# Designs tried in a protein design run: peptides against a protein of PDB entry 3J47. Part 6

Target 1, 121 residues: chain A of PDB entry 3J47
Amino acid sequence: IRLTNQLKSLKGLQSKLKDVVEYLDKVINKELPINHTILGKLQDVFNLLPNLGTPDDDEIDVENHDRINISNNLQKALTVKTNDELMVIYISNLVRSIIAFDDLIENKIQNKKIQEQRVKD
Target 2, 26 residues: chain B of PDB entry 3J47
Amino acid sequence: NAQYHLLVKQGDGLLTKLQKYGAAVR

## One batch from the design tools (peptide; made by RFdiffusion4, then SolubleMPNN)

Design b1_p22_6_s2
Fold by OpenDDE base, seed 4:
Structure b1_p22_6_s2 (fold): chain B 121 residues (1-121), chain C 26 residues (1-26), chain A 22 residues (1-22)
Amino acid sequence: as target 1 above (121 residues)
Amino acid sequence: as target 2 above (26 residues)
Amino acid sequence: SSELEELRKQADELLNQIEKLR
């Protein structure tokens, strides 16, 4: 039961990660704004990942310890990979915010110049 | 990791400059 | 104007660096 839930969660995470990457591609291409819901769901998956790696203490056979270590290493590797993806999202948002703010500043400068010109006429 | 942290640092630097510029235009 | 242009240039450079990491 636990392994099946981990595999299902991993598949769900992989699917969500793919959706996030696809979303990031659309974000980088300026086609879509950041989906806060995808980010939130990804964070939720991450918060659930530690819970997926906790062995219930009741079946400690030595073969499980190596599998647990491999699973924990894989979860850590997946966590790092998804942190990297989240970070790319964050930077992409930052850059978009920067561009939008730059355009706002330029618009304010232009409006100020137009007002100064109207006061001189 | 290192390239990523550098990129984040550059982004934060740019954001800070943008905030300063936005405050100066206001 | 020059400061704004430099900000745009830095934003574009950041974007290009993000694209290179993909």
Scores: peptide ipSAE 0.344, ipTM 0.846, DockQ to the pose 0.627; fails the geometry check
Fold by OpenDDE base, seed 5:
Structure b1_p22_6_s2 (fold): chain B 121 residues (1-121), chain C 26 residues (1-26), chain A 22 residues (1-22)
Amino acid sequence: as target 1 above (121 residues)
Amino acid sequence: as target 2 above (26 residues)
Amino acid sequence: SSELEELRKQADELLNQIEKLR
């Protein structure tokens, strides 16, 4: 039962990570806006990951050192992957913000030109 | 790691310039 | 007008910097 639940959770995480990567690729390609809900769910998954690799502190059997090292390496690898994904999201938000500001400035320049024309007429 | 930190630093520089730009447009 | 044009130029430079990172 516990192993089946862990495997199901891992498969769920793998599917979610695949969906996030696919979503990030679409955001990089400017095909989709950033979905804050997906980001929030990803953060929640990562906040739960430390708990998936910690066996309860009560069975310090010496065989756990290799499992702890594997778990820590997996957690570290997942943290790095998450940081990379968050950076892609951050850059995508910066690009979008710059474009939105450029459009705003264009609109302000056009409005000012229209006002100056109306004062001369 | 180093490439990541460089990318973050460049992004922060762009954000700061963008903020200055937004303040000057207000 | 001149200040607003300078702001556009700055935004374009920022966009170009982002495109160099892609």
Scores: peptide ipSAE 0.324, ipTM 0.838, DockQ to the pose 0.251; fails the geometry check
Fold by OpenDDE base, seed 2:
Structure b1_p22_6_s2 (fold): chain B 121 residues (1-121), chain C 26 residues (1-26), chain A 22 residues (1-22)
Amino acid sequence: as target 1 above (121 residues)
Amino acid sequence: as target 2 above (26 residues)
Amino acid sequence: SSELEELRKQADELLNQIEKLR
């Protein structure tokens, strides 16, 4: 029963991560704005991962230690993967902001030149 | 990892140039 | 103008690198 629930939770997490990736792909393609709700849910999933920071529960029987290590390695791998995905989003948004700001600067320079011409006429 | 750090460094370089340009246009 | 064009070019290159990593 516990293993089946963990597998179900993991499958649910995997499905949500896939949905996040698909959403990120759409954001990268400028099809959708950043959904803060998806980011919040992802943060909630990270906060609900109780084992990302306890190396110190030394008292769980040796047979459970290998299973815990495998689970922790999987959680760590999922965390790294999610961090990498978030970083790709961050960089993509940064680059978009740069391009949008570049266009804004160019428009501002053009408008200034037009005003300077109108004052000389 | 290395490709990622390179990408971040390139992004930071662009951001710095953009900030300088934005300050020159103000 | 030339500095702006170079900034755009570098931004486009960064985008292309991101796309290559996906």
Scores: peptide ipSAE 0.322, ipTM 0.836, DockQ to the pose 0.646
Fold by OpenDDE base, seed 3:
Structure b1_p22_6_s2 (fold): chain B 121 residues (1-121), chain C 26 residues (1-26), chain A 22 residues (1-22)
Amino acid sequence: as target 1 above (121 residues)
Amino acid sequence: as target 2 above (26 residues)
Amino acid sequence: SSELEELRKQADELLNQIEKLR
């Protein structure tokens, strides 16, 4: 039962990671805004990940220590990879916000020029 | 790491320029 | 106008750097 649940959780994480990559692809292609729900679900997975690698303190078999270290290294590598993906998402949003503000500023300048022209007529 | 920090720095630079421009248009 | 265009260009460069990291 525990191994099956861990395998299911790992498959779920792999699916979510794939969804994040696919989402990043759509953001790069300017098709969609960031879904905060995906980000929240990813954070929840991360908050659960350290708990997947903490053995409850009760069985110190020396063979488990090497397997635990390998699992922790894999979790750390996955954490780094997902942090990098989140950072890419964050910067993509920042760039989009910058472009949107730029367009707003340009529109304001144009509106001001139109008002100044109407006062001269 | 280094490419990421460069990207963040460029983003912060853009944000700062945008804020200055927005203040000048007010 | 020129400063706005430069800002847009820098934003596009950031986007391109993001694509290279993908």
Scores: peptide ipSAE 0.347, ipTM 0.843, DockQ to the pose 0.673; fails the geometry check

Design b1_p22_8_s1
Fold by OpenDDE base, seed 2:
Structure b1_p22_8_s1 (fold): chain B 121 residues (1-121), chain C 26 residues (1-26), chain A 22 residues (1-22)
Amino acid sequence: as target 1 above (121 residues)
Amino acid sequence: as target 2 above (26 residues)
Amino acid sequence: SELEELRKQADELLKQIEELRA
């Protein structure tokens, strides 16, 4: 039962991570803005991470140590994956900001040219 | 991990430059 | 001229971001 629940939780997390990756790809392609819902899902993943590392307090038999190590490795892998996703989001936001500034600069240059023309007239 | 930290550092550098430009444009 | 230089710098930053994505 416990292993099945862990696997189910992991599958759920994997599905959420896949959704985040798909969203990040759309963000990279400038198709969508940052969605707070995705950040919420990532937070949910982080909140589930401690639960993945908690061996249920049942009998500390020697067999549990190997299971704990596997669970810890999985948790670490999920943490790395989440960090990579957050990094992609961060980079995407930087790119969007730069593009927005480029447009702002261009608009200011155009406005300055228009003002200079009006003063000459 | 090292690659991640490098990318974060580079991103922070870009952000700092971007902020300077934003301030100059204002 | 100052705005043009600022744009050049923004383009360089964008290039650096693209290099990070590659």
Scores: peptide ipSAE 0.316, ipTM 0.833, DockQ to the pose 0.247; fails the geometry check
Fold by OpenDDE base, seed 5:
Structure b1_p22_8_s1 (fold): chain B 121 residues (1-121), chain C 26 residues (1-26), chain A 22 residues (1-22)
Amino acid sequence: as target 1 above (121 residues)
Amino acid sequence: as target 2 above (26 residues)
Amino acid sequence: SELEELRKQADELLKQIEELRA
């Protein structure tokens, strides 16, 4: 039962990670806006990751140390991967914000030119 | 990790400049 | 003049973002 739940959780995480990667690729390609719901789900997955590697059983058998090390390494690798994904999202959001500001500035410059022309007429 | 932190720091700097720009445009 | 300076700042930010993406 526990192993089945862990496997199900890993499969779920893998599917979500795939979805996130696909979403990130679309965001990088400027095809979609940042979906905060996806980010929230990723955060939830990460908050659940520490629980996937902790067997509740305090039996410190030497075999558990290798499993714990593998779990910790996997968690670390997943954390790094997620950090990279979050950074890509962050940069994409910054780029969008800058573009929006550029458009706003251009609009203001145009409006000012129109007003100056109206005063001269 | 160091490259990541540098990237974050650079992004934060850009965000700060962007915020100043937005305030000047308002 | 102030709007031109603001545009210049935005262009610099865009350049920095492009450098981060390379």
Scores: peptide ipSAE 0.316, ipTM 0.832, DockQ to the pose 0.251; fails the geometry check
Fold by OpenDDE base, seed 4:
Structure b1_p22_8_s1 (fold): chain B 121 residues (1-121), chain C 26 residues (1-26), chain A 22 residues (1-22)
Amino acid sequence: as target 1 above (121 residues)
Amino acid sequence: as target 2 above (26 residues)
Amino acid sequence: SELEELRKQADELLKQIEELRA
């Protein structure tokens, strides 16, 4: 049961990561705004990941301990990978915000110049 | 990781500059 | 001029992000 749930969660995480990557690509291409829902779901998955790695204490056979360690290492590796992806999303959003702000500044400067010219005329 | 941190640092630098410009226009 | 430089830096950051994704 636990292994099946871990596999299902891993598949779900993989699917969500794929969706996040696809979303990030669309975000980089300026086709879509950041999907906060996907980010939220990804965060939820990550918050659930520690719960997926907790072996229920009862079946501690030595073979399970090695599998648990491998699973924990894989989960850690996946967590790091997802954190990196989230960071890329964050940077992409930051850059978009910067560009939008730059355009706003330029528009304000232009409007100010137009007003100054109208006052001189 | 190092490349990512460098990108973050550069982005933060740009954001800071943008904030300064925004304040100067205001 | 300073705004143009900022835009150039933003574009460079975007390019670097794209390179990291590739």
Scores: peptide ipSAE 0.329, ipTM 0.835, DockQ to the pose 0.627; fails the geometry check
Fold by OpenDDE base, seed 1:
Structure b1_p22_8_s1 (fold): chain B 121 residues (1-121), chain C 26 residues (1-26), chain A 22 residues (1-22)
Amino acid sequence: as target 1 above (121 residues)
Amino acid sequence: as target 2 above (26 residues)
Amino acid sequence: SELEELRKQADELLKQIEELRA
């Protein structure tokens, strides 16, 4: 049961990570805005990961200790990968915000020039 | 982790600047 | 003039973001 749940959770996490990567690519390509709900769900998954790796205190067989260490290392690696993905999303949002702001500034400058020209005419 | 935190901190700084400029443009 | 300065600052922020991505 626990191994099956871990595998299912890992598969779910993998699928979610794939979805996040795909979403990130769309965000980088300016195709979609950032979906905060997806990010929130991803964070929730990561917060649940430590709970998935805690074997009940009972039978610490030596074989389980190596598997636990591997699981912890994998979780760390996945956390780093997710952090990198989130960072890319964050940067992409910042870039978009700056570009939008630049366009707004340019539009205001142009509108001012048009208004000044109308007053001179 | 340290590099990530540094990058986040730099991004937050940029965001803060952007917000200040946005307020000035209003 | 103030709007031009603001644009310049936005461009600098964009440049900093690009440097962070590199």
Scores: peptide ipSAE 0.328, ipTM 0.840, DockQ to the pose 0.260; fails the geometry check

## One batch from the design tools (peptide; made by RFdiffusion4, then SolubleMPNN)

Design b1_p23_1_s1
Fold by OpenDDE base, seed 2:
Structure b1_p23_1_s1 (fold): chain B 121 residues (1-121), chain C 26 residues (1-26), chain A 23 residues (1-23)
Amino acid sequence: as target 1 above (121 residues)
Amino acid sequence: as target 2 above (26 residues)
Amino acid sequence: LDELLKLVEEQEKRLKELEEKVR
């Protein structure tokens, strides 16, 4: 029963992570805006990930050292993967901010030219 | 790691230029 | 990653062209 529940929870996490990756790919392709709520939840999951691999220090019998190392390595690999995903989001936001700023400056240049023309007439 | 830091550094450079421009347009 | 790098470089180029127009 416990092992089956852990496997179900892990499959649920894997499905959720896949949905996040698919969402990130759509954001990279500029098909969707960044959802700040999804980003915040992903950051919260990251902040909790170090805690998910800290067994509370009170009962580690020495026989599980290899299984703990595999779990910690998997957690580290998941942490690296989601850090790469957060970086992609950051770059996507940066690019959008630059485009929006470019449009703002071009609009200001046009407005200045229109004002200069009105002063000459 | 190194490629990650390179991308972040380029992004920070671009953000710094964006900030300088935002200050010049005010 | 290479495509993201190229996108950042393209935006840096657009920003420079815009710098030159505002000067």
Scores: peptide ipSAE 0.326, ipTM 0.860, DockQ to the pose 0.077; fails the geometry check
Fold by OpenDDE base, seed 5:
Structure b1_p23_1_s1 (fold): chain B 121 residues (1-121), chain C 26 residues (1-26), chain A 23 residues (1-23)
Amino acid sequence: as target 1 above (121 residues)
Amino acid sequence: as target 2 above (26 residues)
Amino acid sequence: LDELLKLVEEQEKRLKELEEKVR
């Protein structure tokens, strides 16, 4: 039962990670806006992943030590990968914010020039 | 790590310039 | 990453052109 649940959770995580990568590619390609709700839920899931790798403190034999080290390394690797994905999302948002602000400033400059021209006429 | 910090620092620099420009256009 | 860096550099160029146009 426990192994089947772990395998199901890992498959679910793998599917979700694939969906995140696909979403990230769409964000990079400017095809979709960032959904903050999806991002927040993803962050929450990843913040809970450390706790999924802590076996509740009830009696697990010394033979699991190598599996625990592999799970900790996998969890660390997943945390690093997640951090890198969040970074790319952050930078993509920053670039979009810069573009939107540049357009706003250019519009304001044009409006000011039009007003100055109207006062001289 | 180092390339990431460089990219973040460059983005923060741009954001700061953008904020200064937005304040000057007000 | 390289594409993101290039996008940031392009935005820096646009910001500079805009700053020069307000001066």
Scores: peptide ipSAE 0.314, ipTM 0.855, DockQ to the pose 0.077
Fold by OpenDDE base, seed 1:
Structure b1_p23_1_s1 (fold): chain B 121 residues (1-121), chain C 26 residues (1-26), chain A 23 residues (1-23)
Amino acid sequence: as target 1 above (121 residues)
Amino acid sequence: as target 2 above (26 residues)
Amino acid sequence: LDELLKLVEEQEKRLKELEEKVR
């Protein structure tokens, strides 16, 4: 039962990670806005993952130690991958903020030119 | 790690330039 | 990653062109 639930959770995580990558590609392509709620839920899932890897101390056969190390390494690799995805999102937001600021500045320049023309007339 | 820090540093540099530009237009 | 770097460089160029127009 535990192993089947872990495999199901891992498959669910892998699917969700794929969906996040696909969402990131759409954000990079300016097709969709960033959804902060999806990001917050993803961060919460990753903050909970370290707590799922603490074995209760009561049945350590030596054969489980290598499996636990592999699981911890996989979890660490997944955490790194998610940090990389969050970074791509951060950069995408930064780029969007720069573009929006550029548009705001161009609008301010145009408004100043219009005011200078109105004062000369 | 190093490429990540380089990308963050470039992003921070852009943000700083953006902030300076925003202050010059105000 | 390389596409993101290129996007950042393109935005830096646009920001510089905009700074030259305000000066």
Scores: peptide ipSAE 0.323, ipTM 0.857, DockQ to the pose 0.080
Fold by OpenDDE base, seed 3:
Structure b1_p23_1_s1 (fold): chain B 121 residues (1-121), chain C 26 residues (1-26), chain A 23 residues (1-23)
Amino acid sequence: as target 1 above (121 residues)
Amino acid sequence: as target 2 above (26 residues)
Amino acid sequence: LDELLKLVEEQEKRLKELEEKVR
């Protein structure tokens, strides 16, 4: 029962990571806004990953060395993938902040030109 | 890792330029 | 990664064009 639940949770996480990557590609292409709820859940998964990698020290059966190495390699690969996804989100937010600031500056320049013209008339 | 740090550094450089520009327009 | 780098470069170009328009 426990092993089947862990395998189901891992498959669910892998599917959700794929959905997040697809969502991030749409955000880069400006097709969708950044969803903070997806980001929060991705961060929660990342914070839980190090806790999933502490085996409770109480059943190191010697036959598990190959399984532990496979699990550690999979966890490392998932950590790298999650870090790349977080980076894409960070840069997408940076780009949006720049665009919004550019628009604010252009609006301020236009307002200043309108005021200078009204003082000359 | 190295490419990640390069990309983050480029983003931080852009944010710093944006902040300087916002201060010059104030 | 390369597409993300290209997006950052495009925003840097837009920022320079805006800075030149305020001078």
Scores: peptide ipSAE 0.327, ipTM 0.859, DockQ to the pose 0.083

Design b1_p23_1_s3
Fold by OpenDDE base, seed 2:
Structure b1_p23_1_s3 (fold): chain B 121 residues (1-121), chain C 26 residues (1-26), chain A 23 residues (1-23)
Amino acid sequence: as target 1 above (121 residues)
Amino acid sequence: as target 2 above (26 residues)
Amino acid sequence: LDKLLELVNRNLELLKELEEQVR
């Protein structure tokens, strides 16, 4: 029963990670905006990953320990990679928002100059 | 981790200011 | 990472200068 529940939880986590990667690809392609709720949940997962690596000292066979450690290390590496991809997308959207703001300000300054010129004529 | 959270928090603050300004200029 | 932080800081500074010109 416990092992089956752990396998089900791991499969659920793998599916959720795949959904996140697919969402990230859509955001890179400008198909969707960044969802802050997804970002927050990924940050929570990253903060919980170091806590998943404390083995409570309960005796389970050396051959299963290597497979579990390799799986946990691979999952940690995949989560770090996903966090780095999220960070790049976040910064890219921030830069785009700043550029759009600069353009908006420049347009406002130009419109003000045009109005001032029309009042002088 | 802490530096990443700080960077994200600063950027969210900037994005919020930018959105407010963009709404005031429209 | 440091280059990204520098880019974000530079953009924040440009945004402040622009906000001061529009005020």
Scores: peptide ipSAE 0.311, ipTM 0.857, DockQ to the pose 0.079
Fold by OpenDDE base, seed 5:
Structure b1_p23_1_s3 (fold): chain B 121 residues (1-121), chain C 26 residues (1-26), chain A 23 residues (1-23)
Amino acid sequence: as target 1 above (121 residues)
Amino acid sequence: as target 2 above (26 residues)
Amino acid sequence: LDKLLELVNRNLELLKELEEQVR
């Protein structure tokens, strides 16, 4: 019963990670904006992953233990990679927002200068 | 982990400042 | 990552300079 539940949870997590990767690809391609709620939930999942790798179950056969350890290490590595990709996208969008804001400030400064010149003429 | 959290926190702080200023410029 | 952080910091500085000019 426990192993079946763990396998089901792992399949659910694998499906979720696939959905995340697909979402990230859409964000990279500028098809979708970053959803902050999705990002926050992914960070929470990442923070919980180290706790999923502690086998509190002393009853796992050595061969299954090695496969589970490899799977947990791979899952951890994939989650680290996904988190790094999310971070790069977040920073890239932040930089774009900063540039767009800079352009808005410059446009406002130019408009103010034009108005001041019109009042002097 | 800690460096990532710090970077995200700094980015959120910057975004908040950007939003406040963008609202004041409108 | 460090280069991206540097770019963000530089852009933040430029935004502060522009904010001071718009006041």
Scores: peptide ipSAE 0.304, ipTM 0.853, DockQ to the pose 0.079
Fold by OpenDDE base, seed 3:
Structure b1_p23_1_s3 (fold): chain B 121 residues (1-121), chain C 26 residues (1-26), chain A 23 residues (1-23)
Amino acid sequence: as target 1 above (121 residues)
Amino acid sequence: as target 2 above (26 residues)
Amino acid sequence: LDKLLELVNRNLELLKELEEQVR
């Protein structure tokens, strides 16, 4: 029962990670805004992944060692993928902040030109 | 890891410049 | 990754050009 629930949870996480990648591609293309709820859940998964890799010191028979190595490699691959996704989100937020700032600077330049013209008239 | 930290550091440097310009534009 | 780095660098350059126009 416990092992079946862990496998189901891992499959659910893998599916969710695929959905997040697809969402990130849409955010890079400016088709969708960043969803903070998806981001928070992805961070929670990242913080829990190191705890899933702590070997509980319970007597794991040598036949489980190959299954544990496969699980650890999958967890490492999921951690790397999650990190790359978080990086893409971070850069997308930086790019949006830059664009918003560029617009603010241009608006200030225009306002200054309008004030200088009003002082000359 | 190292390339990720380099990219994050460059992004933080950009954000800091952006904040300095925002203060100069106020 | 390389495309993402290129996007960050391009935005850095655009910010510098905009700074020079405001100065």
Scores: peptide ipSAE 0.302, ipTM 0.855, DockQ to the pose 0.083
Fold by OpenDDE base, seed 1:
Structure b1_p23_1_s3 (fold): chain B 121 residues (1-121), chain C 26 residues (1-26), chain A 23 residues (1-23)
Amino acid sequence: as target 1 above (121 residues)
Amino acid sequence: as target 2 above (26 residues)
Amino acid sequence: LDKLLELVNRNLELLKELEEQVR
């Protein structure tokens, strides 16, 4: 019973992680806006993941240990992948903010030139 | 983890500069 | 990752040059 519930919870977590990846891809493609609340909760989940690997249950048969290690490595790899996608989104937002700032500077330069022309007339 | 934290810190430093510049342009 | 870091650094330099032109 306990092992079946853990396996079900892990499958649910894997499915949810896939949904997050798909959401992140849509945000990269500008199909959806970035939700800061979702991003913050996802970061909190990643900060809690190191605590899911406490090695203190020495009572599971050697055949289950290899399956648990493979599952933990796969979950860690999916976590790293999702962190990389979050990072790409963060960088993409920084680049967009830079471009918007460049446009604001150019607009300010143009407005200053227009004012200098109006003072000479 | 360390490389990710370094990249996030560099991005935050960039964002802070962008905010200072945005305030100087206003 | 390194290419993204390089792109961010290049954009930072372009922003500094643009600031110097506005000043």
Scores: peptide ipSAE 0.294, ipTM 0.854, DockQ to the pose 0.077

